# Ledger of designs, part 89: peptides against a protein of PDB entry 3HTU

Target 1, 75 residues: chain A of PDB entry 3HTU
Amino acid sequence: RRPEEWGKLIYQWVSRSGQNNSVFTLYELTNGEDTEDEEFHGLDEATLLRALQALQQEHKAEIITVSDGRGVKFF

## One batch from the design tools (peptide; made by RFdiffusion4, then SolubleMPNN)

Design b2_p28_7_s1 (from b2_p28_7, 13 letters changed)
Fold by OpenDDE base, seed 1:
Structure b2_p28_7_s1 (fold): chain B 75 residues (1-75), chain A 28 residues (1-28)
Amino acid sequence: as target 1 above (75 residues)
Amino acid sequence: SEIEKKKKEFEEKLEEYKKLLKKKLEKL
């Protein structure tokens, strides 16, 4: 899959899940319990980042870094 | 159990990290 395709899958999950908090660490998106049954679970961080960058270009996400970690907010 | 302890520690760390990220986003 292309990064854009991964981004689509991730955003679809975000939309379906009805999460009360749209902020995620990169780790919990691919390694957390909430995404265990999703196709993007276990996705490598490099590809994940590219997918999120694609969503950011669409104004659907904002990637930020804090100290030694990274996270994302979905819109 | 040890597993439950580690799970709780992870959840607490994650929550604090998310708060930090959210706060940073609010400052942008």
Scores: peptide ipSAE 0.061, ipTM 0.556, DockQ to the pose 0.078
Fold by OpenDDE base, seed 3:
Structure b2_p28_7_s1 (fold): chain B 75 residues (1-75), chain A 28 residues (1-28)
Amino acid sequence: as target 1 above (75 residues)
Amino acid sequence: SEIEKKKKEFEEKLEEYKKLLKKKLEKL
């Protein structure tokens, strides 16, 4: 899959999940319990970042770095 | 064991770090 395709899958999950908080660490998206059954579970961080950057260009997400940690906010 | 003790300490630190990160992200 291309990064844009991964981004679409991730955003679809976020939209369907019905979670109140739209903020995630990058680790939670690919290694968390909530995404164990998703196709993007276990996705490498480099590909994940490219996917999220594609979503960011569409104004659907914002990648944020705090100190040495990274997270993402979905819109 | 000592290994299990260190693992527990690491997990606690990781949880605190995640909370701090999310708190900062929510305020942006």
Scores: peptide ipSAE 0.065, ipTM 0.516, DockQ to the pose 0.030
Fold by OpenDDE base, seed 4:
Structure b2_p28_7_s1 (fold): chain B 75 residues (1-75), chain A 28 residues (1-28)
Amino acid sequence: as target 1 above (75 residues)
Amino acid sequence: SEIEKKKKEFEEKLEEYKKLLKKKLEKL
């Protein structure tokens, strides 16, 4: 899958679960318990970041960096 | 157990990090 396709799957999950306007660490999205049944669970961080950047271009997410850690807010 | 101890430690760090992210996002 391309990063844009992964981004679509991630955002679909966010929407289905009613977690718009929620904040996640990158680790939570791919390693957390809430996404264990999702196709993007276990996705490598590099691909995840590219996927989130694609969503950011669509104003559906914002990636935040704090003290060498990264998170994301979905809209 | 040691595993449970490590999990709790991780959960605490995670919550702290999420708070920091939320505070930073509030400034946007």
Scores: peptide ipSAE 0.061, ipTM 0.549, DockQ to the pose 0.076
Fold by OpenDDE base, seed 2:
Structure b2_p28_7_s1 (fold): chain B 75 residues (1-75), chain A 28 residues (1-28)
Amino acid sequence: as target 1 above (75 residues)
Amino acid sequence: SEIEKKKKEFEEKLEEYKKLLKKKLEKL
């Protein structure tokens, strides 16, 4: 899958689970219990980041780096 | 064990970091 395709899957999960405006660490998205059954669970961070960047271009997410960690807020 | 101890420490640090990160993200 391309990053933008992963982004679509991720955002679909966010939307369908009613978690718009929720915040996540990148770790939680791919390693958290809440996403264990999702296709993007276990996705490598590099690809995840590219996926989220694609969503950010669509104003569906905002990636923020605090210190050496990264998180994302979905809209 | 030492491994378990390190695991616990890592998890604790991670949790604190997550809290900080989410707090920052919530302000956006």
Scores: peptide ipSAE 0.069, ipTM 0.539, DockQ to the pose 0.073

Design b2_p28_7_s2 (from b2_p28_7, 13 letters changed)
Fold by OpenDDE base, seed 1:
Structure b2_p28_7_s2 (fold): chain B 75 residues (1-75), chain A 28 residues (1-28)
Amino acid sequence: as target 1 above (75 residues)
Amino acid sequence: SEIAKKREEFEKKLEEYKEKLKEKLKEL
């Protein structure tokens, strides 16, 4: 899959999951319990980052670095 | 077991770190 295709899958999950919090660590998206049954679970961080960057270009997400950690806010 | 204890410690540290990071992200 292309990064933008992964981004689409991730955003679809975010939209349908009904999360009360739109902020995630990058680790949670690919290693968390909430995404165990999703196709993007286990996705390598480099590809994940590119996928999120694609969403960022669409103004659907913003990647933020705080200290030594990274997260993403979905819109 | 020792391995189970180490796993539990890791999970606790990770969760605390994630929550701290999330709070900082919400503040931005």
Scores: peptide ipSAE 0.045, ipTM 0.535, DockQ to the pose 0.030
Fold by OpenDDE base, seed 2:
Structure b2_p28_7_s2 (fold): chain B 75 residues (1-75), chain A 28 residues (1-28)
Amino acid sequence: as target 1 above (75 residues)
Amino acid sequence: SEIAKKREEFEKKLEEYKEKLKEKLKEL
């Protein structure tokens, strides 16, 4: 899958899950219990980042770096 | 075990880090 395709899958999950707080660490998206059944679970961080960057270009997400960690806020 | 202790410590630190990160993200 292309990064933008992964981004679509991720965003679909976020949208359908009805998260109260649409804020995640990158780790939670690919390693969290909440996404165990999702296709993007276990996705390598590099690909994940590219996927999120694609969403960011569409103003659907914003990647934030705090200290040495990264997270994402979905819109 | 030592391994278990290290894992526990890691998990605690990770959780604290996540909370701090999330708090920062909420400010956006």
Scores: peptide ipSAE 0.032, ipTM 0.519, DockQ to the pose 0.073
Fold by OpenDDE base, seed 3:
Structure b2_p28_7_s2 (fold): chain B 75 residues (1-75), chain A 28 residues (1-28)
Amino acid sequence: as target 1 above (75 residues)
Amino acid sequence: SEIAKKREEFEKKLEEYKEKLKEKLKEL
């Protein structure tokens, strides 16, 4: 899958699960218990970041860096 | 065991860090 396609899957999960306006660490999205049954579970961080950047261009997410950690807010 | 203790301490620090990060994210 292309990063844009991963982004679509991630945002679909956010929408159908009612997680809009929520925040996640990047680790939680791909390694957390809440996404264990999702196709993007276990996705490598590099691909995840590219997917989220695609969503950011669509104004559906914002990636934030604090210190050496990264997170994302979905809209 | 000592290994178990170290793992527990690491997990605790990790959770504290995650909470701090989420706190900053909520401010945006």
Scores: peptide ipSAE 0.042, ipTM 0.516, DockQ to the pose 0.071
Fold by OpenDDE base, seed 4:
Structure b2_p28_7_s2 (fold): chain B 75 residues (1-75), chain A 28 residues (1-28)
Amino acid sequence: as target 1 above (75 residues)
Amino acid sequence: SEIAKKREEFEKKLEEYKEKLKEKLKEL
């Protein structure tokens, strides 16, 4: 899959999951319990970042780095 | 055990870090 395609899958999950908080660490997205059944679970961080960057270009997400950690907010 | 205590300590610190990160993200 291309990064854009991964981004689509991730955003679809965010949209349908009913999560109250749309803020995630990158680790939670790919290694968290809530995404164990999702196709993007276990996705490498480099590909994840590219996927999220694609969403960011569409104003659907914003990536932020804080003190050697990274997270994302979905819109 | 000592190793169990250290693991628990690490997990707590990790959780605190995650919460701190999320709080920063909420400011967006």
Scores: peptide ipSAE 0.043, ipTM 0.519, DockQ to the pose 0.031

Design b2_p28_7_s3 (from b2_p28_7, 16 letters changed)
Fold by OpenDDE base, seed 1:
Order: C-alpha cells, then structure tokens, then sequence
Structure b2_p28_7_s3 (fold): chain B 75 residues (1-75), chain A 28 residues (1-28)
C-alpha cells in the first residue's frame, strides 16, 4: 500500500469518528486504543509520516514538531 | 504492577505532548 493510500484510510477514520479533538500524536494513530481495529494500526512510523505528508499536501492535515515529539492536526 | 505503573507514566507523557502540540497550534 502506498503512503497516499494509507493517508486516505487514516483520514476516512478521522472523518467517521466525528471527534471533537482533531489533534493526535503519531504514536496515538498507530498504537492508541482508538485505532486498534483500523488497518493502519501498527503501521511503522516512517510510512505513517509519509502518509500524513501526503494528506498535508492536500491541506487535510498539519504535522507539528515540538522538542518532545511530533503530532498532527486534521482538517 | 510495574507494567501498569509504566503505562500510566507513558499516558501522562502522552497527554503532556498533546497539550504542547495544541499550544503550538494556537500560535499558527
């Protein structure tokens, strides 16, 4: 599966969930309880990052980096 | 258990990171 295909799956999950909080750490997306039943659960961080970068190109996500780690906001 | 204690510590660190990310977003 290509990164942009992973991005599509991730964004579909975000859209379906209707979550009030659209900010996630990268760890939460692939290792969190909320995504245990999703196909992208357990995805390696390198592929995840490329998937999110694809979404960012579509203005559907913003990757944020702080000293303690990285996260993403979905739009 | 020790595992449970480590898990709680990780959850705390995760929440702190999320708050930092949210604060960074306010500056955008």
Amino acid sequence: as target 1 above (75 residues)
Amino acid sequence: SEIEKKLEELKKRLEELKEKLKERLKEL
Scores: peptide ipSAE 0.083, ipTM 0.583, DockQ to the pose 0.076
Fold by OpenDDE base, seed 5:
Structure b2_p28_7_s3 (fold): chain B 75 residues (1-75), chain A 28 residues (1-28)
Amino acid sequence: as target 1 above (75 residues)
Amino acid sequence: SEIEKKLEELKKRLEELKEKLKERLKEL
């Protein structure tokens, strides 16, 4: 899958699960309990980041960087 | 147990990171 396609799957999960406006660490998205049944579970961080960047371009997410890590908020 | 202790530590660190992210977002 292309990053954009992964982004679509991720956002679909966000929408279906009612997680809009929620904040996640990148690790939570691909390794957390809440996404264990999702196709993007276990996705490598590099691809995840590209997927989220695609969503950010669509104003569906915002990647947040702090000194000790990264996360994302979905809209 | 040691495993439980490490898990607790990781959960704490995760929560702290999430709070930092949320606070950073408020500043934007």
Scores: peptide ipSAE 0.079, ipTM 0.568, DockQ to the pose 0.076
Fold by OpenDDE base, seed 3:
Structure b2_p28_7_s3 (fold): chain B 75 residues (1-75), chain A 28 residues (1-28)
Amino acid sequence: as target 1 above (75 residues)
Amino acid sequence: SEIEKKLEELKKRLEELKEKLKERLKEL
């Protein structure tokens, strides 16, 4: 799958689960209990980041990097 | 075991860092 396709799947999960405006660490999205049944569970961080960047281009997410790590807010 | 104790300590630290990150994200 292309990063954009992964982004679509991720955002679909966010939307159907009612978690718009929620905040996640990158680790939680691919390794958390809440996404165990999702296709993107276990996705490598590099691909995940590219997927989220695609969503950011669509104004559906914002990636934030701090000294402690990286997270994302969905809109 | 000692290894398990160390793992628990690291998990606690990780959660603290995650919370700090989320607090920063909430400001946006």
Scores: peptide ipSAE 0.051, ipTM 0.539, DockQ to the pose 0.072
Fold by OpenDDE base, seed 4:
Structure b2_p28_7_s3 (fold): chain B 75 residues (1-75), chain A 28 residues (1-28)
Amino acid sequence: as target 1 above (75 residues)
Amino acid sequence: SEIEKKLEELKKRLEELKEKLKERLKEL
């Protein structure tokens, strides 16, 4: 899958689960309990980041970096 | 066990990171 395709799957999950406007660490998206049944569970972080960047270009997500990590807010 | 202690520490760190992110993102 292309990063854009992964982004679509991730955002579909966000919408279905009512997680719009919620905040996640990158780890929670691919390793958390809430996504265990999703196709993107276990996705490598590099591909995840590219997927989220694609969503950010569509104004559906905002990636932010703090001193000790990165996270994302979905819209 | 030591492994369990390390896991709990990592979980705590993850939660702290999440709170920091929420603080930074609350105005978006």
Scores: peptide ipSAE 0.084, ipTM 0.579, DockQ to the pose 0.075

Design b2_p28_7_s4 (from b2_p28_7, 16 letters changed)
Fold by OpenDDE base, seed 2:
Structure b2_p28_7_s4 (fold): chain B 75 residues (1-75), chain A 28 residues (1-28)
Amino acid sequence: as target 1 above (75 residues)
Amino acid sequence: SEIEKKREEFEKELEELKKLLKERLKKL
């Protein structure tokens, strides 16, 4: 899958699970219990980041770095 | 074990980072 395709899957989960306006660390998206059954669970961070960047271009997410960690807010 | 100890330390640091990130993200 291309990053934008992963982004679509991630955002579909966010929308369908009522997670709009919710916040996650990147780690939680791919390693958290909430996404354990999702296709993107276990996705490598590099691909995840590219996926989220694609969503950010669509104003569906905002990635932020605090200290040396990264998180995302979905809209 | 040393490995277990390092794991615990890492998890603590990660938890602290998560808290910081989430607090910041909530303000967006």
Scores: peptide ipSAE 0.133, ipTM 0.608, DockQ to the pose 0.073
Fold by OpenDDE base, seed 4:
Structure b2_p28_7_s4 (fold): chain B 75 residues (1-75), chain A 28 residues (1-28)
Amino acid sequence: as target 1 above (75 residues)
Amino acid sequence: SEIEKKREEFEKELEELKKLLKERLKKL
């Protein structure tokens, strides 16, 4: 899958599960309990970041860093 | 063990970092 395709899957999950306006660390998206049944669970961070950047271009997410941590807010 | 104690400390630090990150993100 292309990054934008992963982004689509991620955002579909966000929408289906009512997670709009929620925040996640990047780790939680791919390793957390909430996404265990999703296809993008276990996705490598590099691909995840590209996927989220695609969503950010669509104004559906915003990626931010605090200290060494990275997270995302979905809209 | 000392190794286990260090792991617990690291895990606590990680949790605190996640908390701070989420708090920051909620303000966006």
Scores: peptide ipSAE 0.134, ipTM 0.593, DockQ to the pose 0.072
Fold by OpenDDE base, seed 1:
Structure b2_p28_7_s4 (fold): chain B 75 residues (1-75), chain A 28 residues (1-28)
Amino acid sequence: as target 1 above (75 residues)
Amino acid sequence: SEIEKKREEFEKELEELKKLLKERLKKL
C-alpha cells in the first residue's frame, strides 16, 4: 500500500471508532490495544509517518513532537 | 523475573509519557 492508502485506512478507523479523544501517540496508533484488529497495526514508523503526513496535507491531522515522544491530532 | 520487572517499569514510564503527550496535544 502507498502511504496515502494507509492514511485513508487510519482515518477511516478514527472516524468509525467514535473516540472521545482524537489524540494519539504514534506508538499507540500502531501498537496499542485499540488498533489490534486493524490492518495498520504493527505498521513500521517510517511508513506511518508518511501516511500521517499525507493526512496532514489534507488538513485531517497534525503531527507534533513533545518532550521525548511524537503524537498526532486528528481533525 | 527481572526481565518482567524491567518490562513493567518501562510500561509505566511509557504510560506517563503518553499521558503527557496527550495532554499537550489536546491543548493545541
Scores: peptide ipSAE 0.140, ipTM 0.610, DockQ to the pose 0.073
Fold by OpenDDE base, seed 3:
Structure b2_p28_7_s4 (fold): chain B 75 residues (1-75), chain A 28 residues (1-28)
Amino acid sequence: as target 1 above (75 residues)
Amino acid sequence: SEIEKKREEFEKELEELKKLLKERLKKL
């Protein structure tokens, strides 16, 4: 899958699970219990970041860095 | 063990970072 395709799957999960306006660390999205049954669980962080950047271009998410950690807010 | 002690310490530091990160994200 391409990054934008992963982004679509991630945002579909956000929308269906009622996670709009929610906040995640990047680690939580791919390693957390809430996404264990999702196709993107276990996705490498580099690909995840590219996927989220695609969503950010569509104004569906915003990635932010604090210190050496990264997180995302979905809209 | 010493390894487990170090892991616990690093996990605590990571948790603190996550809290700070999420607080910042909530302000967006």
Scores: peptide ipSAE 0.143, ipTM 0.603, DockQ to the pose 0.073

Design b2_p28_8_s1 (from b2_p28_8, 12 letters changed)
Fold by OpenDDE base, seed 5:
Structure b2_p28_8_s1 (fold): chain B 75 residues (1-75), chain A 28 residues (1-28)
Amino acid sequence: as target 1 above (75 residues)
Amino acid sequence: MEEKKKEFEEKLEEYKKKVEEKLKELKK
């Protein structure tokens, strides 16, 4: 899958689970319990980041980098 | 493991707070 396709899957999960406007660490998106049943679970962080960047270009997410890591907020 | 999970959740919450705060500041 292309990053854009992963982004679509991720955003679909966010939407159907009613977690829009929620904040996640990059880790919990691919390693958390909430996404264990999702196809993107276990996705490498590099690909995840590209996927989220694709969503960011569509204004569906915003990646935030702080001193102790990176997170993302979905819209 | 339960205790470690609790600690992780606490750290996660703190991080989320920081992320939200950062986002809030960026939106100002």
Scores: peptide ipSAE 0.028, ipTM 0.528, DockQ to the pose 0.071
Fold by OpenDDE base, seed 2:
Structure b2_p28_8_s1 (fold): chain B 75 residues (1-75), chain A 28 residues (1-28)
Amino acid sequence: as target 1 above (75 residues)
Amino acid sequence: MEEKKKEFEEKLEEYKKKVEEKLKELKK
């Protein structure tokens, strides 16, 4: 899958689960219990980041970088 | 292993809080 396709899957989950406006660490998205049954569970962080960047271009997410990692807020 | 998991989860929670705070700052 392309990063954009992963982004679509991720955002679909966010929307279906009512997680809009929620903040996640990147780890939570791919390693958390809430996404265990999702196709993107276990996705490598590099690909995840590219996916989220695609969503960010569509104004569906905002990636925040802090000293000890990255998080994302979905809209 | 359990202790490590708890510590990791705590770190994640702290990081998550920082992310949220940064988002608030950016929106000001």
Scores: peptide ipSAE 0.032, ipTM 0.535, DockQ to the pose 0.069
Fold by OpenDDE base, seed 1:
Structure b2_p28_8_s1 (fold): chain B 75 residues (1-75), chain A 28 residues (1-28)
Amino acid sequence: as target 1 above (75 residues)
Amino acid sequence: MEEKKKEFEEKLEEYKKKVEEKLKELKK
């Protein structure tokens, strides 16, 4: 899958679960309990980041880097 | 194992708060 396709799957999950405007760590998106049944569970961080960057270009997400890691807010 | 999991989840929640605060600062 292309990064844009992964991004679509991730955003669909966010929307269906009613978690728009929520903040996630990159880790919990691919390793968290809430996404265990999703196709993007276990996705490598590099691909995940590219997917989120694609969503960011569409103004559907914003990636933030802090001292102890990276997170993302969905819109 | 469950105790370790809870501790890790708490650390993640703490990090999420930091990210949220960072977002607020950037939006000001």
Scores: peptide ipSAE 0.047, ipTM 0.548, DockQ to the pose 0.070
Fold by OpenDDE base, seed 3:
Structure b2_p28_8_s1 (fold): chain B 75 residues (1-75), chain A 28 residues (1-28)
Amino acid sequence: as target 1 above (75 residues)
Amino acid sequence: MEEKKKEFEEKLEEYKKKVEEKLKELKK
């Protein structure tokens, strides 16, 4: 899958689960219990970041970087 | 195992708070 295709799957999960406007760490998205049954669970961080950047270009997400890691807010 | 999970959850919540505060500051 291409990064934008992964982004679509991730955003579909966010939308279907009613978690728009929520904040996640990158680790939580691919390693958390809430996404264990999703296709993107276990996705490598590099591909995840590219997927989120694709969503950011569509104004569906915003990536935030702080000293101790990275997070993302979905819209 | 359970104690390690709780420690992770606490760190996660603290991190989320920092991210949210950072986002709020950037939108001012």
Scores: peptide ipSAE 0.028, ipTM 0.529, DockQ to the pose 0.070

Design b2_p28_8_s2 (from b2_p28_8, 16 letters changed)
Fold by OpenDDE base, seed 4:
Structure b2_p28_8_s2 (fold): chain B 75 residues (1-75), chain A 28 residues (1-28)
Amino acid sequence: as target 1 above (75 residues)
Amino acid sequence: MEKKLEEFKKNLEKYKELVRKRLEELKK
């Protein structure tokens, strides 16, 4: 899958689960209990980041870098 | 705008710390 395709799957989950406007760490998106049944569970961080960057270009997400990690807010 | 971003970052840090603590508890 291309990053854009992964981004689509992630955003679909966000939408159908009512998680819009929520904030996540990158870890909980791929390792969290809430995404265990999703295809993107276990996705490597590098690919995840590219997927989220694709969503960011579409103004559907914002990646935030903090001192010791990264998070994302979905819109 | 910059102030909003900083506040968001602070809240994110707090959230991350909370998650970390919970994960540590699960490892026990």
Scores: peptide ipSAE 0.027, ipTM 0.495, DockQ to the pose 0.182
Fold by OpenDDE base, seed 2:
Structure b2_p28_8_s2 (fold): chain B 75 residues (1-75), chain A 28 residues (1-28)
Amino acid sequence: as target 1 above (75 residues)
Amino acid sequence: MEKKLEEFKKNLEKYKELVRKRLEELKK
């Protein structure tokens, strides 16, 4: 899958689960219990970032980078 | 091991909150 395709899957989960406007750590998205049954669970961080960046271009997410790590807010 | 995991989860939650706050600050 391309990053954009992963982004679509991730955002679909966010929408279906009513997680819009929620903030996640990147680890939480791919390693958390809430996404354990999702196809993107276990996705490598590099690919995840590209996926989220694609969503960000569509104004569906915003990646937050701070000195201690990264997170994302979905819209 | 369970204790480590619990602590890790707590740290993640703290970070999550910090990220949220940072985002809000950036939007002010």
Scores: peptide ipSAE 0.041, ipTM 0.551, DockQ to the pose 0.039
Fold by OpenDDE base, seed 5:
Structure b2_p28_8_s2 (fold): chain B 75 residues (1-75), chain A 28 residues (1-28)
Amino acid sequence: as target 1 above (75 residues)
Amino acid sequence: MEKKLEEFKKNLEKYKELVRKRLEELKK
């Protein structure tokens, strides 16, 4: 899958679960219990980041970088 | 191991809060 396709799957999950406007760590999205049944569970961080960047271009997410890691807020 | 997992989860929640606050600061 392309990053854009992964982004679509991730955002679909966010929408279905009613977690728009929520903040996540990158680890939580791919390793958390809430996404265990999702196709993107276990996705490597590099690919995840590219997927989220695609969503960011569509104004569906914003990646936040802090000294101890990265997070994302979905819209 | 359960205690370590709980500690890890707590750290993640704290990190999420940090990110949220940082986002708010950037939006101001």
Scores: peptide ipSAE 0.025, ipTM 0.505, DockQ to the pose 0.040
Fold by OpenDDE base, seed 3:
Structure b2_p28_8_s2 (fold): chain B 75 residues (1-75), chain A 28 residues (1-28)
Amino acid sequence: as target 1 above (75 residues)
Amino acid sequence: MEKKLEEFKKNLEKYKELVRKRLEELKK
């Protein structure tokens, strides 16, 4: 799958679960219990970041960067 | 099991830091 396709799957999960406007760490999205049954569970961080960047271009997410890690807010 | 718990704790600390930083920016 391309990053854009992964982004679509991730956002579909966010929408279906009613978690728009929520904030996640990148680790939480791919390693958390809430996404264990999702296809993107276990996705490598590099591919995840590219997927989120694609969503950011569509104004569906905002990547947050701090000195000790990264997170994302979905809209 | 212990490894998973430690990873969870680290993730939680990072989340708290993200929130703290975001709040600081909004207060400016």
Scores: peptide ipSAE 0.074, ipTM 0.586, DockQ to the pose 0.040

Design b2_p28_8_s3 (from b2_p28_8, 15 letters changed)
Fold by OpenDDE base, seed 1:
Structure b2_p28_8_s3 (fold): chain B 75 residues (1-75), chain A 28 residues (1-28)
Amino acid sequence: as target 1 above (75 residues)
Amino acid sequence: MEEKRKKFEEELEKYKELVRKRLEELKE
């Protein structure tokens, strides 16, 4: 899958679960219990970041860093 | 293990709050 395709899957999950405007760490998206049954669970962080960057270009997400951590807010 | 999980969740929530605040600050 391309990063854009991963982004689509991630955003679909966010939308159907009613978590738009929610904030996540990059870690919990791929390692958290809430996404254990999703195809993108276990996705490497590098690919995840590219997927989220694609969503950011579509104004569906915003990536932000705080100290040494990174997070994302979905819209 | 339960205590470790709780501590992780607490730290995660703290981080989320920091991110939310930072996003609000950037939009102001």
Scores: peptide ipSAE 0.070, ipTM 0.547, DockQ to the pose 0.071
Fold by OpenDDE base, seed 4:
Formats: C-alpha cells, sequence, structure tokens
Structure b2_p28_8_s3 (fold): chain B 75 residues (1-75), chain A 28 residues (1-28)
C-alpha cells in the first residue's frame, strides 16, 4: 500500500470510531489496543509518518512534535 | 496578522500539551 492508502485506512478508523478531533501518539495508532483489529496495526513508524503527512496535506490531520515524541490530531 | 499568528501558536501549544499528557500516560 502507498502512504496515501494507509492514511485513508487510518482516517476511516478515526471516523468510524468517532474520534475526530482526538489526539494520539504515533505509538497508540499502531501499537494501541484500540487498533489491534485494524490493518494498520503494527505498521512501521516510517510508513505511518508518511501516511499521516499525506492526511496533513489534506488538512485531515496535524502532526505535533514534542520533546519526548510525536503525536497527531485528526480533524 | 499578528493576532492570527498568536492564535495559531496558542492552539498549537494546546495540541502539544495534550500530546505530552498522553505520552506521559503511556510511559507510566
Amino acid sequence: as target 1 above (75 residues)
Amino acid sequence: MEEKRKKFEEELEKYKELVRKRLEELKE
């Protein structure tokens, strides 16, 4: 899958679960219990980041960098 | 222009704070 395709799957999950406007750490998205049944669970961080960047270009997400890690807010 | 920039920075800081809190929760 291309990063854009992964981004689509991730955003679909966010929408289905009613978590728009929610904030996640990158770890939560691919390693969290809430996404265990999702195809993107276990996705490598590099690919995840590219997927989120694709969503960011569509104004569907905002990647946030903090001192001890990175997170993302979905819109 | 200055007001818009200030507002943007404030919102960004809020987002960062939320992420920081979540990071701390996972580390515990």
Scores: peptide ipSAE 0.031, ipTM 0.482, DockQ to the pose 0.502
Fold by OpenDDE base, seed 5:
Structure b2_p28_8_s3 (fold): chain B 75 residues (1-75), chain A 28 residues (1-28)
Amino acid sequence: as target 1 above (75 residues)
Amino acid sequence: MEEKRKKFEEELEKYKELVRKRLEELKE
């Protein structure tokens, strides 16, 4: 899958689960219990970041780095 | 293991709140 395709899957989950306007760490999205049944669970962080950047271009997410960590807010 | 999990979740929540606040600051 391309990053844009991963982004689509991630955002579909966000929408279905009612997580719009929620904040996540990158680790939480791919390693958390809430996404264990999702195809993007276990996705490497580099690919995840590219997927989220694609969503950011569509104004569906905003990535931010705080200190040595990274998070994302979905819209 | 349970205590370690609780500590992790607490730190995660703190980080999420920090990110949320920082995002709002940047938008202002």
Scores: peptide ipSAE 0.065, ipTM 0.543, DockQ to the pose 0.070
Fold by OpenDDE base, seed 3:
Structure b2_p28_8_s3 (fold): chain B 75 residues (1-75), chain A 28 residues (1-28)
Amino acid sequence: as target 1 above (75 residues)
Amino acid sequence: MEEKRKKFEEELEKYKELVRKRLEELKE
């Protein structure tokens, strides 16, 4: 899958689960209990970041990076 | 399972720090 395709799957989960305007660490998106049954569970961080960047270009997410920490807010 | 929990808590703490830093930037 391309990054934008992963982004679509992630955002579909966000929307269907009512998580819009919620914030996440990158780790809990792909390793948390809430996404265990999602196709993107276990996705490597590099691909996840590219997927989220695609969503950011569509104004559906904002990535926050300071030092070595990362988080994301969905809209 | 304990390792996963510890890693989650560590990532969450890092995110809380990100938020604090972001708030500080907005106040300046």
Scores: peptide ipSAE 0.049, ipTM 0.555, DockQ to the pose 0.041

